# Peptides against a protein of PDB entry 6CSU: the designs that were tried, part 32

Target 1, 51 residues: chain A of PDB entry 6CSU
Amino acid sequence: GALEELRGQYIKAVKKIKCDMLRYIQESKERAAEMVKAEVLRERQETARKM

## One batch from the design tools (peptide; aimed at target 1 K16 D20 S28, target 1 (a further copy) L22)

Design b2_p27_4_s2 (made by RFdiffusion4, then SolubleMPNN; its pose is not in this set)
Fold by OpenDDE base, seed 4:
Structure b2_p27_4_s2 (fold): chain B 51 residues (1-51), chain C 51 residues (1-51), chain A 27 residues (1-27)
Amino acid sequence: as target 1 above (51 residues)
Amino acid sequence: as target 1 above (51 residues)
Amino acid sequence: MEEELKELEEKNNDLLKRIDEEIEKLE
């Protein structure tokens, strides 16, 4: 019925948003990790130049 | 009626989730901006050391 | 790193668009 369909639509929307958020968070974390890794690499290279 | 009220509640809940995501995105952007600022600062310090 | 910020902004916009589309399905 209409109530069940509405409930289903809500649940579907919320689940989709949740998935999008999780993907965004994961990708953001990955990019942040890559940025940190790049920084560490540069630091190590700088240290190597000083040694 | 009850169905309209429930629909309203569902829409409200989804919009709340959107608002929470907007806040998260904003905070993420702020953190990213701070990371860039820190990187620029380090770069300038490195340049200063080399000059 | 500025390019990373641009990429973040683009992904943020995509996320918001998808969320809006899900809201539109309910309204």
Scores: peptide ipSAE 0.170, ipTM 0.626, DockQ to the pose 0.790
OpenDDE base, seeds 1, 2, 3, 5: peptide ipSAE 0.144, 0.145, 0.156, 0.132; ipTM 0.588, 0.589, 0.610, 0.585

Design b2_p27_4_s3 (made by RFdiffusion4, then SolubleMPNN; its pose is not in this set)
Fold by OpenDDE base, seed 4:
Structure b2_p27_4_s3 (fold): chain B 51 residues (1-51), chain C 51 residues (1-51), chain A 27 residues (1-27)
Amino acid sequence: as target 1 above (51 residues)
Amino acid sequence: as target 1 above (51 residues)
Amino acid sequence: MEKALEELEEKNEDLLKRIDEEIEKLE
């Protein structure tokens, strides 16, 4: 009935949000690692050029 | 009625999850910025010492 | 740093859009 359908919709929405969040966390970790790597490389070049 | 009240409660719960995720995203951005800042500082020191 | 943070913000906006779409299905 309508109550079961509504409950199902809620559970589906929450599960989808959970999946999106888990993916975001994983991608965020990857981006953070790449961001640090790229910045370190740029900073080495910049610092070396200033010396 | 009971169905409308439950619907409202479900929407409220999902919106609470959204708010928690927004907070996590904001904290993630702050951590990412601080991570890069700290790494840049360390790299400047390390590179300068090697020169 | 700034470019990387901008890219992160774009991904955050995309995530928020998906969340809003799931909420809209309930409303």
Scores: peptide ipSAE 0.193, ipTM 0.641, DockQ to the pose 0.664
OpenDDE base, seeds 1, 2, 3, 5: peptide ipSAE 0.114, 0.127, 0.173, 0.190; ipTM 0.589, 0.600, 0.641, 0.638

Design b2_p27_4_s4 (made by RFdiffusion4, then SolubleMPNN; its pose is not in this set)
Fold by OpenDDE base, seed 5:
Structure b2_p27_4_s4 (fold): chain B 51 residues (1-51), chain C 51 residues (1-51), chain A 27 residues (1-27)
Amino acid sequence: as target 1 above (51 residues)
Amino acid sequence: as target 1 above (51 residues)
Amino acid sequence: MEKLLEELEEKNEDLLKKIDDYIKELE
């Protein structure tokens, strides 16, 4: 009935949000790690050139 | 009626989840920025000490 | 850092649009 359909819509929306957030978290961690690695390499080179 | 009230409650719950996720995203960006900043500083110090 | 923040902001915008779409499914 209408109540079951409404509950289903709520659960569906919440599950989609959760899935998207989990993906965001994973991808953001990967990008952050890559950015840190790249910046560390750049800083080593720049510091060495200045010393 | 009861159906309309429940619909309102589900919408409210989904919006709360949206707000929680927005906060998480904002905090994630801040943590990522601080992580990069801290790593850059450590790398500069370590490289300078080794040179 | 700037590129990281830009990428995170872009993903934020995309995610927010999806969340809004999910809410619209209930409205």
Scores: peptide ipSAE 0.158, ipTM 0.618, DockQ to the pose 0.682
OpenDDE base, seeds 1, 2, 3, 4: peptide ipSAE 0.153, 0.153, 0.155, 0.154; ipTM 0.611, 0.612, 0.615, 0.609

Design b2_p27_5_s1 (made by RFdiffusion4, then SolubleMPNN; its pose is not in this set)
Fold by OpenDDE base, seed 1:
Structure b2_p27_5_s1 (fold): chain B 51 residues (1-51), chain C 51 residues (1-51), chain A 27 residues (1-27)
Amino acid sequence: as target 1 above (51 residues)
Amino acid sequence: as target 1 above (51 residues)
Amino acid sequence: GAAEEEQLKEEADKFDEWLKKRKEEEE
């Protein structure tokens, strides 16, 4: 009936939201990790030039 | 140094985004739950009118 | 009914747009 259909739509929407959140968090973490990695590399190069 | 500062900024940003997302999901779930509750009430009223 | 189902779909779409905007703000 209508209630079962609505419940189905609710579950579907919540699952989609969860997946989108996890994806976004993962992508954000990856971008930030790459920025940190690049900074570490620059610092190592600067240290090497001073020796 | 600069690396520690960048790491700190990253952690802060990720925490903020996570909190914002959790808040949005909670609000969305509450709205969906209220819609389901309203539908259940309508169905009960319809059943009562048919008896 | 159909109106409530459409509202749930609209909320999912709104979330997608919200996430897109947040991603663009971080870049």
Scores: peptide ipSAE 0.113, ipTM 0.540, DockQ to the pose 0.042
OpenDDE base, seeds 2, 3, 4, 5: peptide ipSAE 0.087, 0.087, 0.069, 0.080; ipTM 0.436, 0.512, 0.405, 0.514; seed 5 fails the geometry check

Design b2_p27_5_s2 (made by RFdiffusion4, then SolubleMPNN; its pose is not in this set)
Fold by OpenDDE base, seed 3:
Structure b2_p27_5_s2 (fold): chain B 51 residues (1-51), chain C 51 residues (1-51), chain A 27 residues (1-27)
Amino acid sequence: as target 1 above (51 residues)
Amino acid sequence: as target 1 above (51 residues)
Amino acid sequence: GAAEEEQLKKEADEFDEILKKREEEKK
């Protein structure tokens, strides 16, 4: 019935949101890691210029 | 009714997960920033030793 | 980082199970 369908839709929506949030967290970690790598590279290049 | 209660619980849970996610991301960013600062400091100290 | 993500996943899974259980109770 309509009630069961609605409950099913809520469960499905929660699962989707969970997956989206976990993906967002993972992508945020990857972006943070790349930012750190980029900063390390820039600092090493700056060091090389000062030498 | 039961449907409204379920909807309320869904909304509350999603809000909690969102808050936890945002806090996690914020803390992750802060840790990343500290790692960058530490790396910059180490690289500058290394430069100073080579000069 | 991984610990917080695992905790978040756990909380989300627990909520999914609560919703599933509630649906089963209404059948």
Scores: peptide ipSAE 0.115, ipTM 0.454, DockQ to the pose 0.099
OpenDDE base, seeds 1, 2, 4, 5: peptide ipSAE 0.095, 0.075, 0.086, 0.103; ipTM 0.504, 0.489, 0.429, 0.512; seed 2 fails the geometry check

Design b2_p27_5_s3 (made by RFdiffusion4, then SolubleMPNN; its pose is not in this set)
Fold by OpenDDE base, seed 3:
Structure b2_p27_5_s3 (fold): chain B 51 residues (1-51), chain C 51 residues (1-51), chain A 27 residues (1-27)
Amino acid sequence: as target 1 above (51 residues)
Amino acid sequence: as target 1 above (51 residues)
Amino acid sequence: GAAEEEQLKKEADEFDKWLEERKKEEE
């Protein structure tokens, strides 16, 4: 019936949002990791030049 | 730093999604209620025609 | 750093809990 259909739509929407958020978090972590790696590399290069 | 910025972006995104979901839930409930009312009315009309 | 990553994880977990609560309320 109508209520079951609406429930189905709700559950589907929530699942989608959850997946999207998890993906967003994962991608954000990956970007952060890359930024840290780049910073560490630059710092090491600067240190090496000062040695 | 980079992680603080990412955290800020995440928090902002989550807040938006929470608000959107609450609105979606409310609207879905309203639609469900209207559909139920319409169905009940139709059923009553059908019953009345058979009386 | 590690502290920021931990905080992001906590916030993600809290969001998941929030979603699950809303799911249960609508069911």
Scores: peptide ipSAE 0.106, ipTM 0.525, DockQ to the pose 0.084
OpenDDE base, seeds 1, 2, 4, 5: peptide ipSAE 0.088, 0.087, 0.090, 0.075; ipTM 0.410, 0.499, 0.413, 0.481; seed 1 fails the geometry check

Design b2_p27_5_s4 (made by RFdiffusion4, then SolubleMPNN; its pose is not in this set)
Fold by OpenDDE base, seed 4:
Structure b2_p27_5_s4 (fold): chain B 51 residues (1-51), chain C 51 residues (1-51), chain A 27 residues (1-27)
Amino acid sequence: as target 1 above (51 residues)
Amino acid sequence: as target 1 above (51 residues)
Amino acid sequence: GAEEEEQLKEEADEFDKILEEYEEKKK
């Protein structure tokens, strides 16, 4: 009935949001990793310039 | 170093957010399920009163 | 009923708000 349909729609929406949030978290981790890599590269370049 | 510590702190924060969001999603699903069960019970009671 | 539907919509709106906040932080 209408109640079961409403519940189904809500659960579907929650699943979508869950997936979007998990993707955001994954992308956030990747951005953090890339920031670290970039900074390490800069530090190596600075060290090389001082040699 | 400071860079690794910053990365570590960021990843830790992301993990915490992930856990909180997953818990919120789970609790939201449970609340939705309980609301549906309660409504079905009310509908059954109303039907019984009309018999 | 209508009350349960409203509660479900409010919870969905809370999720949408949280998602929007994360998307804004992503930018």
Scores: peptide ipSAE 0.087, ipTM 0.508, DockQ to the pose 0.051
OpenDDE base, seeds 1, 2, 3, 5: peptide ipSAE 0.086, 0.076, 0.082, 0.078; ipTM 0.417, 0.490, 0.498, 0.494

Design b2_p27_6 (made by RFdiffusion4)
Pose (drawn by RFdiffusion4):
Structure b2_p27_6 (pose): chain A 51 residues (1-51), chain B 51 residues (1-51), chain P 27 residues (1-27)
Amino acid sequence: as target 1 above (51 residues)
Amino acid sequence: as target 1 above (51 residues)
Amino acid sequence: EEAAEMAEEMVEKLEENVEEFEEEMNA
């Protein structure tokens, strides 16, 4: 039983780490995508200069 | 004994997973920092225009 | 700066999770 418990605790610890990394990565990509939008908007300053 | 050793192994294993996540996160910071230099370099194109 | 701060918070969170797992295993 101790073997099953210790095995269970290890699995739980790594499954939590995976859940944390999954959310951290999804959030990171959204932040990166937000950077893409915010800069296409900076081109408005450029296209206004061209106008 | 066997149970304490098995414990030490699971602990060491998850710490390895932590090390992998850490190296990844450090890389994240370096990449975002590299982006700062990259954006400063594109400003160079615009300052040549202003001259 | 925001990306660095979020990265540091993630590192602290992973360290805390590993410490909590180690304390649970030693319990």

Design b2_p27_6_s1 (made by RFdiffusion4, then SolubleMPNN; from b2_p27_6, 15 letters changed)
Fold by OpenDDE base, seed 1:
Structure b2_p27_6_s1 (fold): chain B 51 residues (1-51), chain C 51 residues (1-51), chain A 27 residues (1-27)
Amino acid sequence: as target 1 above (51 residues)
Amino acid sequence: as target 1 above (51 residues)
Amino acid sequence: MEEFERAEKFEKKIQDDVEEFEKELLA
């Protein structure tokens, strides 16, 4: 019935929100990984310069 | 009734996700601000050392 | 790797929020 259909729509909407948030988190992790990579490179360059 | 209860459950879930997301974003901003402060301080110290 | 840990904790929170909602609708 109409109530069950609405229930299904709400579940679908919440699942969509979940997917959007997980995508945002994944992008955040990727940005963090790039920052770490850049930091490691800077540290290596600094060490090499001091040697 | 059942409709109001279902609506309430949906609104509760969406608000919870919204609040969690806003908190995560706020923490991200705070961490970024701290990283900038640390970088500025290091640059000032390096400049002072070179003078 | 503080940023990764923070992201993982947030991911878990979102998953828990959705799971809680689904359980409430089935009750």
Scores: peptide ipSAE 0.316, ipTM 0.717, DockQ to the pose 0.777
OpenDDE base, seeds 2, 3, 4, 5: peptide ipSAE 0.314, 0.316, 0.317, 0.314; ipTM 0.715, 0.716, 0.716, 0.715; seed 4 fails the geometry check

Design b2_p27_6_s2 (made by RFdiffusion4, then SolubleMPNN; from b2_p27_6, 17 letters changed)
Fold by OpenDDE base, seed 5:
Structure b2_p27_6_s2 (fold): chain B 51 residues (1-51), chain C 51 residues (1-51), chain A 27 residues (1-27)
Amino acid sequence: as target 1 above (51 residues)
Amino acid sequence: as target 1 above (51 residues)
Amino acid sequence: DEVFKKSEEFEKKIEKDVEEFEKKLEE
């Protein structure tokens, strides 16, 4: 019935948002790791340049 | 009726989830910036320790 | 700013998810 359909639509929407968020978090962790590596490398290069 | 009330509640709930996710994203960006700053500082300290 | 770009893309995705749900409720 209409109630079950409405409930199903809600659950689907919530699950979609959840999945998108989990993917965003995972991708953000990967980007953060790469960003840290890049910053560390740049910092080392800057230090070496000053020697 | 009950169905209309439930529809309104579901819409409200989804909007709340959206707001919570947007807040999380904002906080995540701030944490990422602080993490990079901390890593740069640690790298400088490590380099200095080796001198 | 890659972090900002990806966050904005995600925000748009979430907005679309919400809008899709709202449209379904109006059917």
Scores: peptide ipSAE 0.299, ipTM 0.750, DockQ to the pose 0.681
OpenDDE base, seeds 1, 2, 3, 4: peptide ipSAE 0.279, 0.295, 0.285, 0.287; ipTM 0.733, 0.746, 0.743, 0.742; seed 1 fails the geometry check

Design b2_p27_6_s3 (made by RFdiffusion4, then SolubleMPNN; from b2_p27_6, 16 letters changed)
Fold by OpenDDE base, seed 2:
Structure b2_p27_6_s3 (fold): chain B 51 residues (1-51), chain C 51 residues (1-51), chain A 27 residues (1-27)
Amino acid sequence: as target 1 above (51 residues)
Amino acid sequence: as target 1 above (51 residues)
Amino acid sequence: DEVFKKSDEFEKKIEEDVKKFEEELNK
């Protein structure tokens, strides 16, 4: 009935948000690591240029 | 009635989850930025030491 | 900034998830 449908809609919404969040967290960690690597490389090059 | 009250509770719960996720994202971005700044500083110091 | 751009895209995605839920409840 209406109650079961409402409950189902809530569970579906929460699951969707959960899945999107988990994917974001995983991809964010990867991007952060790559960003740090790139910045370290650029800073090393820039520092060497100034020396 | 009971159905309307439950509907309201589910909407409130989803909004709370949304707010928590947005807060996490915001804090994560800030931490990532600070981490990059710290790595840049450390790399600059290390590079200078090696020169 | 790729990290921040993807963060903004995710925020929009979550907003759409919530919006779809609310729309379904109004049917």
Scores: peptide ipSAE 0.311, ipTM 0.750, DockQ to the pose 0.692
OpenDDE base, seeds 1, 3, 4, 5: peptide ipSAE 0.305, 0.307, 0.306, 0.309; ipTM 0.745, 0.749, 0.745, 0.750

Design b2_p27_6_s4 (made by RFdiffusion4, then SolubleMPNN; from b2_p27_6, 14 letters changed)
Fold by OpenDDE base, seed 4:
Structure b2_p27_6_s4 (fold): chain B 51 residues (1-51), chain C 51 residues (1-51), chain A 27 residues (1-27)
Amino acid sequence: as target 1 above (51 residues)
Amino acid sequence: as target 1 above (51 residues)
Amino acid sequence: MEEFERADKMEEKIQKDVEEFEEELKK
């Protein structure tokens, strides 16, 4: 019925927002990890040049 | 009626979730801005050391 | 700058999610 449909629509919307935010957070973590990796690489390269 | 009231409640709830998520994203942007500022500072320091 | 653009895109996406929900409820 209409009540169940409203509930379903609400749940769908909330899940959609949740999924979008989780993806955003995941992408943020991946970007942060890449930044760290790049920094470590630069540090190693600088160290190697000094040796 | 009850159905309209529930509809309103669901819309209100979704809007609340939206606001919470937008706040989180805003905080994320602020963190990113701080990271950029820190990076610029480091770059300037490195440049200064090389001069 | 990339982080800001990504954040702005997510804000827009969330807004669209809300709008889609509201449009579904109008039916």
Scores: peptide ipSAE 0.333, ipTM 0.752, DockQ to the pose 0.846
OpenDDE base, seeds 1, 2, 3, 5: peptide ipSAE 0.331, 0.330, 0.329, 0.328; ipTM 0.751, 0.750, 0.750, 0.749

Design b2_p27_7_s3 (made by RFdiffusion4, then SolubleMPNN; its pose is not in this set)
Fold by OpenDDE base, seed 5:
Structure b2_p27_7_s3 (fold): chain B 51 residues (1-51), chain C 51 residues (1-51), chain A 27 residues (1-27)
Amino acid sequence: as target 1 above (51 residues)
Amino acid sequence: as target 1 above (51 residues)
Amino acid sequence: SMEEELLERIDKAIKELEEESKKIVEK
């Protein structure tokens, strides 16, 4: 009935949002890791030049 | 009626989830920035010691 | 940005819930 349909719509929305967030988190972690690596590399070069 | 009330509650719940995610994103960005700063600082020390 | 894309998808999901649930209640 209508109650089950409403519940279904809610669950659908929540699941979609959850999936989108998980994807965002995963991609964000990957980008963060690459950013740190890049910063470390650049810092090594900068520090070495100053030594 | 009960259906309308339930609909309202579902919408409210999903909007709350959105708000929680926005907060998470904001906090994550701040943590990421601090993490990069910390890594840069540590790398400076490590690189300097190796020079 | 990644954040904008995420928010767009979330808003879309919310909008769909609002629209579809409205149809259900109106019946």
Scores: peptide ipSAE 0.543, ipTM 0.825, DockQ to the pose 0.784
OpenDDE base, seeds 1, 2, 3, 4: peptide ipSAE 0.541, 0.542, 0.540, 0.536; ipTM 0.825, 0.825, 0.825, 0.821; seeds 1, 4 fail the geometry check

Design b2_p27_7_s4 (made by RFdiffusion4, then SolubleMPNN; its pose is not in this set)
Fold by OpenDDE base, seed 2:
Structure b2_p27_7_s4 (fold): chain B 51 residues (1-51), chain C 51 residues (1-51), chain A 27 residues (1-27)
Amino acid sequence: as target 1 above (51 residues)
Amino acid sequence: as target 1 above (51 residues)
Amino acid sequence: SPEEELLERIEEEIKKLEEESKKIVEK
């Protein structure tokens, strides 16, 4: 019935959002790692330039 | 009616999830920034130790 | 940005829920 359909729509929406968030979190971790690597590289280059 | 109330509750719940995600994203950005700062500091300390 | 894209997807899903649930209630 209508109640079951509404519940189904809600659950589906929440699950979709959850999946999107999980993917975002994973990709965010990867981006963060790359950001740190890039920053470390820049720091080393800056130090080298001063030597 | 009951159906309208249930619909409203489901929509409200999903919007609450969105708000929670916004907060998470903001806090995640702050943590990422601190991570980069900490890594840069460690890199500088490592360089200093080698000098 | 990745954050904006995520939020857009979430908003689209909320919009879908709002529209589809409205049709159910109106029946």
Scores: peptide ipSAE 0.471, ipTM 0.803, DockQ to the pose 0.826
OpenDDE base, seeds 1, 3, 4, 5: peptide ipSAE 0.464, 0.467, 0.462, 0.291; ipTM 0.800, 0.801, 0.796, 0.734

Design b2_p27_8 (made by RFdiffusion4)
Pose (drawn by RFdiffusion4):
Structure b2_p27_8 (pose): chain A 51 residues (1-51), chain B 51 residues (1-51), chain P 27 residues (1-27)
Amino acid sequence: as target 1 above (51 residues)
Amino acid sequence: as target 1 above (51 residues)
Amino acid sequence: EEVAEKNKEELEEIVEEVKEMLEEDLE
């Protein structure tokens, strides 16, 4: 039983690390995508200069 | 004994997973920091325009 | 049981350290 318990605790610890990295990554990609939008909007200043 | 050793192994294994996540995160900072230099270099194109 | 409790505490500490490290990177 101790072997199953220790095995269970290890699995739980890693599955939590995975859940944290999954969220961290999804969030990181969203932030990176937000950086793409915020800069296409900076071209407005350039296209206004061209106008 | 066997149970303490098994415990040490699971602990060491998860700490390895932490090391992999750490190296990844450090890489994340470096990449975002590289992006700062990349944006400063595109400003060079616009300052040559202003001259 | 004592070994399991100790292992659980140390694994939880590692998971909290990874979480705090992720939150610091995001800040």

Design b2_p27_8_s1 (made by RFdiffusion4, then SolubleMPNN; from b2_p27_8, 15 letters changed)
Fold by OpenDDE base, seed 5:
Structure b2_p27_8_s1 (fold): chain B 51 residues (1-51), chain C 51 residues (1-51), chain A 27 residues (1-27)
Amino acid sequence: as target 1 above (51 residues)
Amino acid sequence: as target 1 above (51 residues)
Amino acid sequence: GAVVEGTYKELEKIVQDVQKALEEALS
């Protein structure tokens, strides 16, 4: 009935949001790792240049 | 009736999930910024120590 | 950034789609 269909729509939406959040978290971690690697490399050169 | 109440509850829950996700994104960005600042600082010391 | 804005827009769409589906189911 209508209640079951409504529940189904909610569950589907929540699952999609959860999936999107998890993907965002994973991609964010990857971007952060890449950013750190690049920044560390640049900082090594910058610091070494000043020594 | 019960159907309208359920509708309201589901909509409210979905909106809450949206708000929670947006807050997580904001907090994640702040944590990432702090992580980069800390890593750069540590890398300066590490590089300088090796020079 | 663009990724965050994209995520926000997608999330808004999800909420809107859910609300629309709920309204249709209640009709």
Scores: peptide ipSAE 0.089, ipTM 0.490, DockQ to the pose 0.042
OpenDDE base, seeds 1, 2, 3, 4: peptide ipSAE 0.080, 0.087, 0.090, 0.088; ipTM 0.483, 0.486, 0.481, 0.486; seed 3 fails the geometry check

Design b2_p27_8_s2 (made by RFdiffusion4, then SolubleMPNN; from b2_p27_8, 13 letters changed)
Fold by OpenDDE base, seed 2:
Structure b2_p27_8_s2 (fold): chain B 51 residues (1-51), chain C 51 residues (1-51), chain A 27 residues (1-27)
Amino acid sequence: as target 1 above (51 residues)
Amino acid sequence: as target 1 above (51 residues)
Amino acid sequence: GAVVRGTEKELEEIVEEVEKELEEALK
């Protein structure tokens, strides 16, 4: 019936949102890691220049 | 330094994402509950008409 | 319902782990 269809649609939507959120978090972590790596390299270069 | 600032920015961003996700889920639950209530009411009305 | 509560809990745990990983990577 209509209630079962609504329940199914809601569960499907929640699962999709969960997957999208997990993907977003993973991509955000990857971007953060690259920026940190670049910053560490920059700071090492600055330290070398100041010696 | 720049690394500490970056750390602070990312931690703040993750906390914001958490809050946004939880708010979205809460709002989604509220919308789903209202849709279910409306559907139950509709089905009761249909049952009454078919009697 | 139970599925939504489960999703909320899982997302909270993921966010906590991400925060921990970021703190460890930047200390």
Scores: peptide ipSAE 0.082, ipTM 0.498, DockQ to the pose 0.058
OpenDDE base, seeds 1, 3, 4, 5: peptide ipSAE 0.082, 0.074, 0.075, 0.081; ipTM 0.493, 0.420, 0.427, 0.489; seed 4 fails the geometry check

Design b2_p27_8_s3 (made by RFdiffusion4, then SolubleMPNN; from b2_p27_8, 12 letters changed)
Fold by OpenDDE base, seed 5:
Structure b2_p27_8_s3 (fold): chain B 51 residues (1-51), chain C 51 residues (1-51), chain A 27 residues (1-27)
Amino acid sequence: as target 1 above (51 residues)
Amino acid sequence: as target 1 above (51 residues)
Amino acid sequence: GAVVEGTEKELEEIVEEVRKELEEALA
């Protein structure tokens, strides 16, 4: 009935948000790792120029 | 009625999840910024030890 | 009925808002 349908809609919405969050976490971690690598490389280059 | 009450509860719950996600995003960005700063500091220290 | 249909649309809108906010946060 209507109550079961509403429950299903809620569960679907929560699951979708969960999936989007997990994707965000994964992509954020990957981008953070690349950003750190780039920053380390830049820092080494800057240090080398000061030598 | 019961249907409208349950509807309201589900919408409220999903909005709460949204708010929690926004807070998580903000905190994640702050943690990422601190992680980069810490990595840069560590890299400078490592470079200094090699000099 | 109309309440169920309206609830589905409203929940989908909230889900989409979350998706957009997450996407913007990655940019």
Scores: peptide ipSAE 0.555, ipTM 0.823, DockQ to the pose 0.774
OpenDDE base, seeds 1, 2, 3, 4: peptide ipSAE 0.537, 0.542, 0.524, 0.531; ipTM 0.816, 0.818, 0.816, 0.815

Design b2_p27_8_s4 (made by RFdiffusion4, then SolubleMPNN; from b2_p27_8, 13 letters changed)
Fold by OpenDDE base, seed 3:
Structure b2_p27_8_s4 (fold): chain B 51 residues (1-51), chain C 51 residues (1-51), chain A 27 residues (1-27)
Amino acid sequence: as target 1 above (51 residues)
Amino acid sequence: as target 1 above (51 residues)
Amino acid sequence: DAVVRGTEEELEKIVEEVRKELEEALK
């Protein structure tokens, strides 16, 4: 019936939002980590050149 | 250093938001599911009474 | 859902600010 369909649609939408948010957080974390990693490597190389 | 602190702050913020979102989604899902189940049960009882 | 959208927008702002700071540091 209509109520079961609405329930199904709601559950499906909630699951989608959950997955989208988790993916967004993970990808954002990875991008930020790579930027930090690049800077740390540059600093280490600069230190090594001065030694 | 400053970059490590910035990274740390970012990761902490992302983790907090992730946890808050997951909790909200789970609680919202459970409440909606229970409301729909209750309504479906009422409709089934009404149908049974009319038969 | 307004609460979900609000949380997403807050997250986007934090991520964007961190990106700007890191991009500036990498110049």
Scores: peptide ipSAE 0.101, ipTM 0.481, DockQ to the pose 0.044
OpenDDE base, seeds 1, 2, 4, 5: peptide ipSAE 0.098, 0.099, 0.097, 0.086; ipTM 0.493, 0.480, 0.489, 0.480

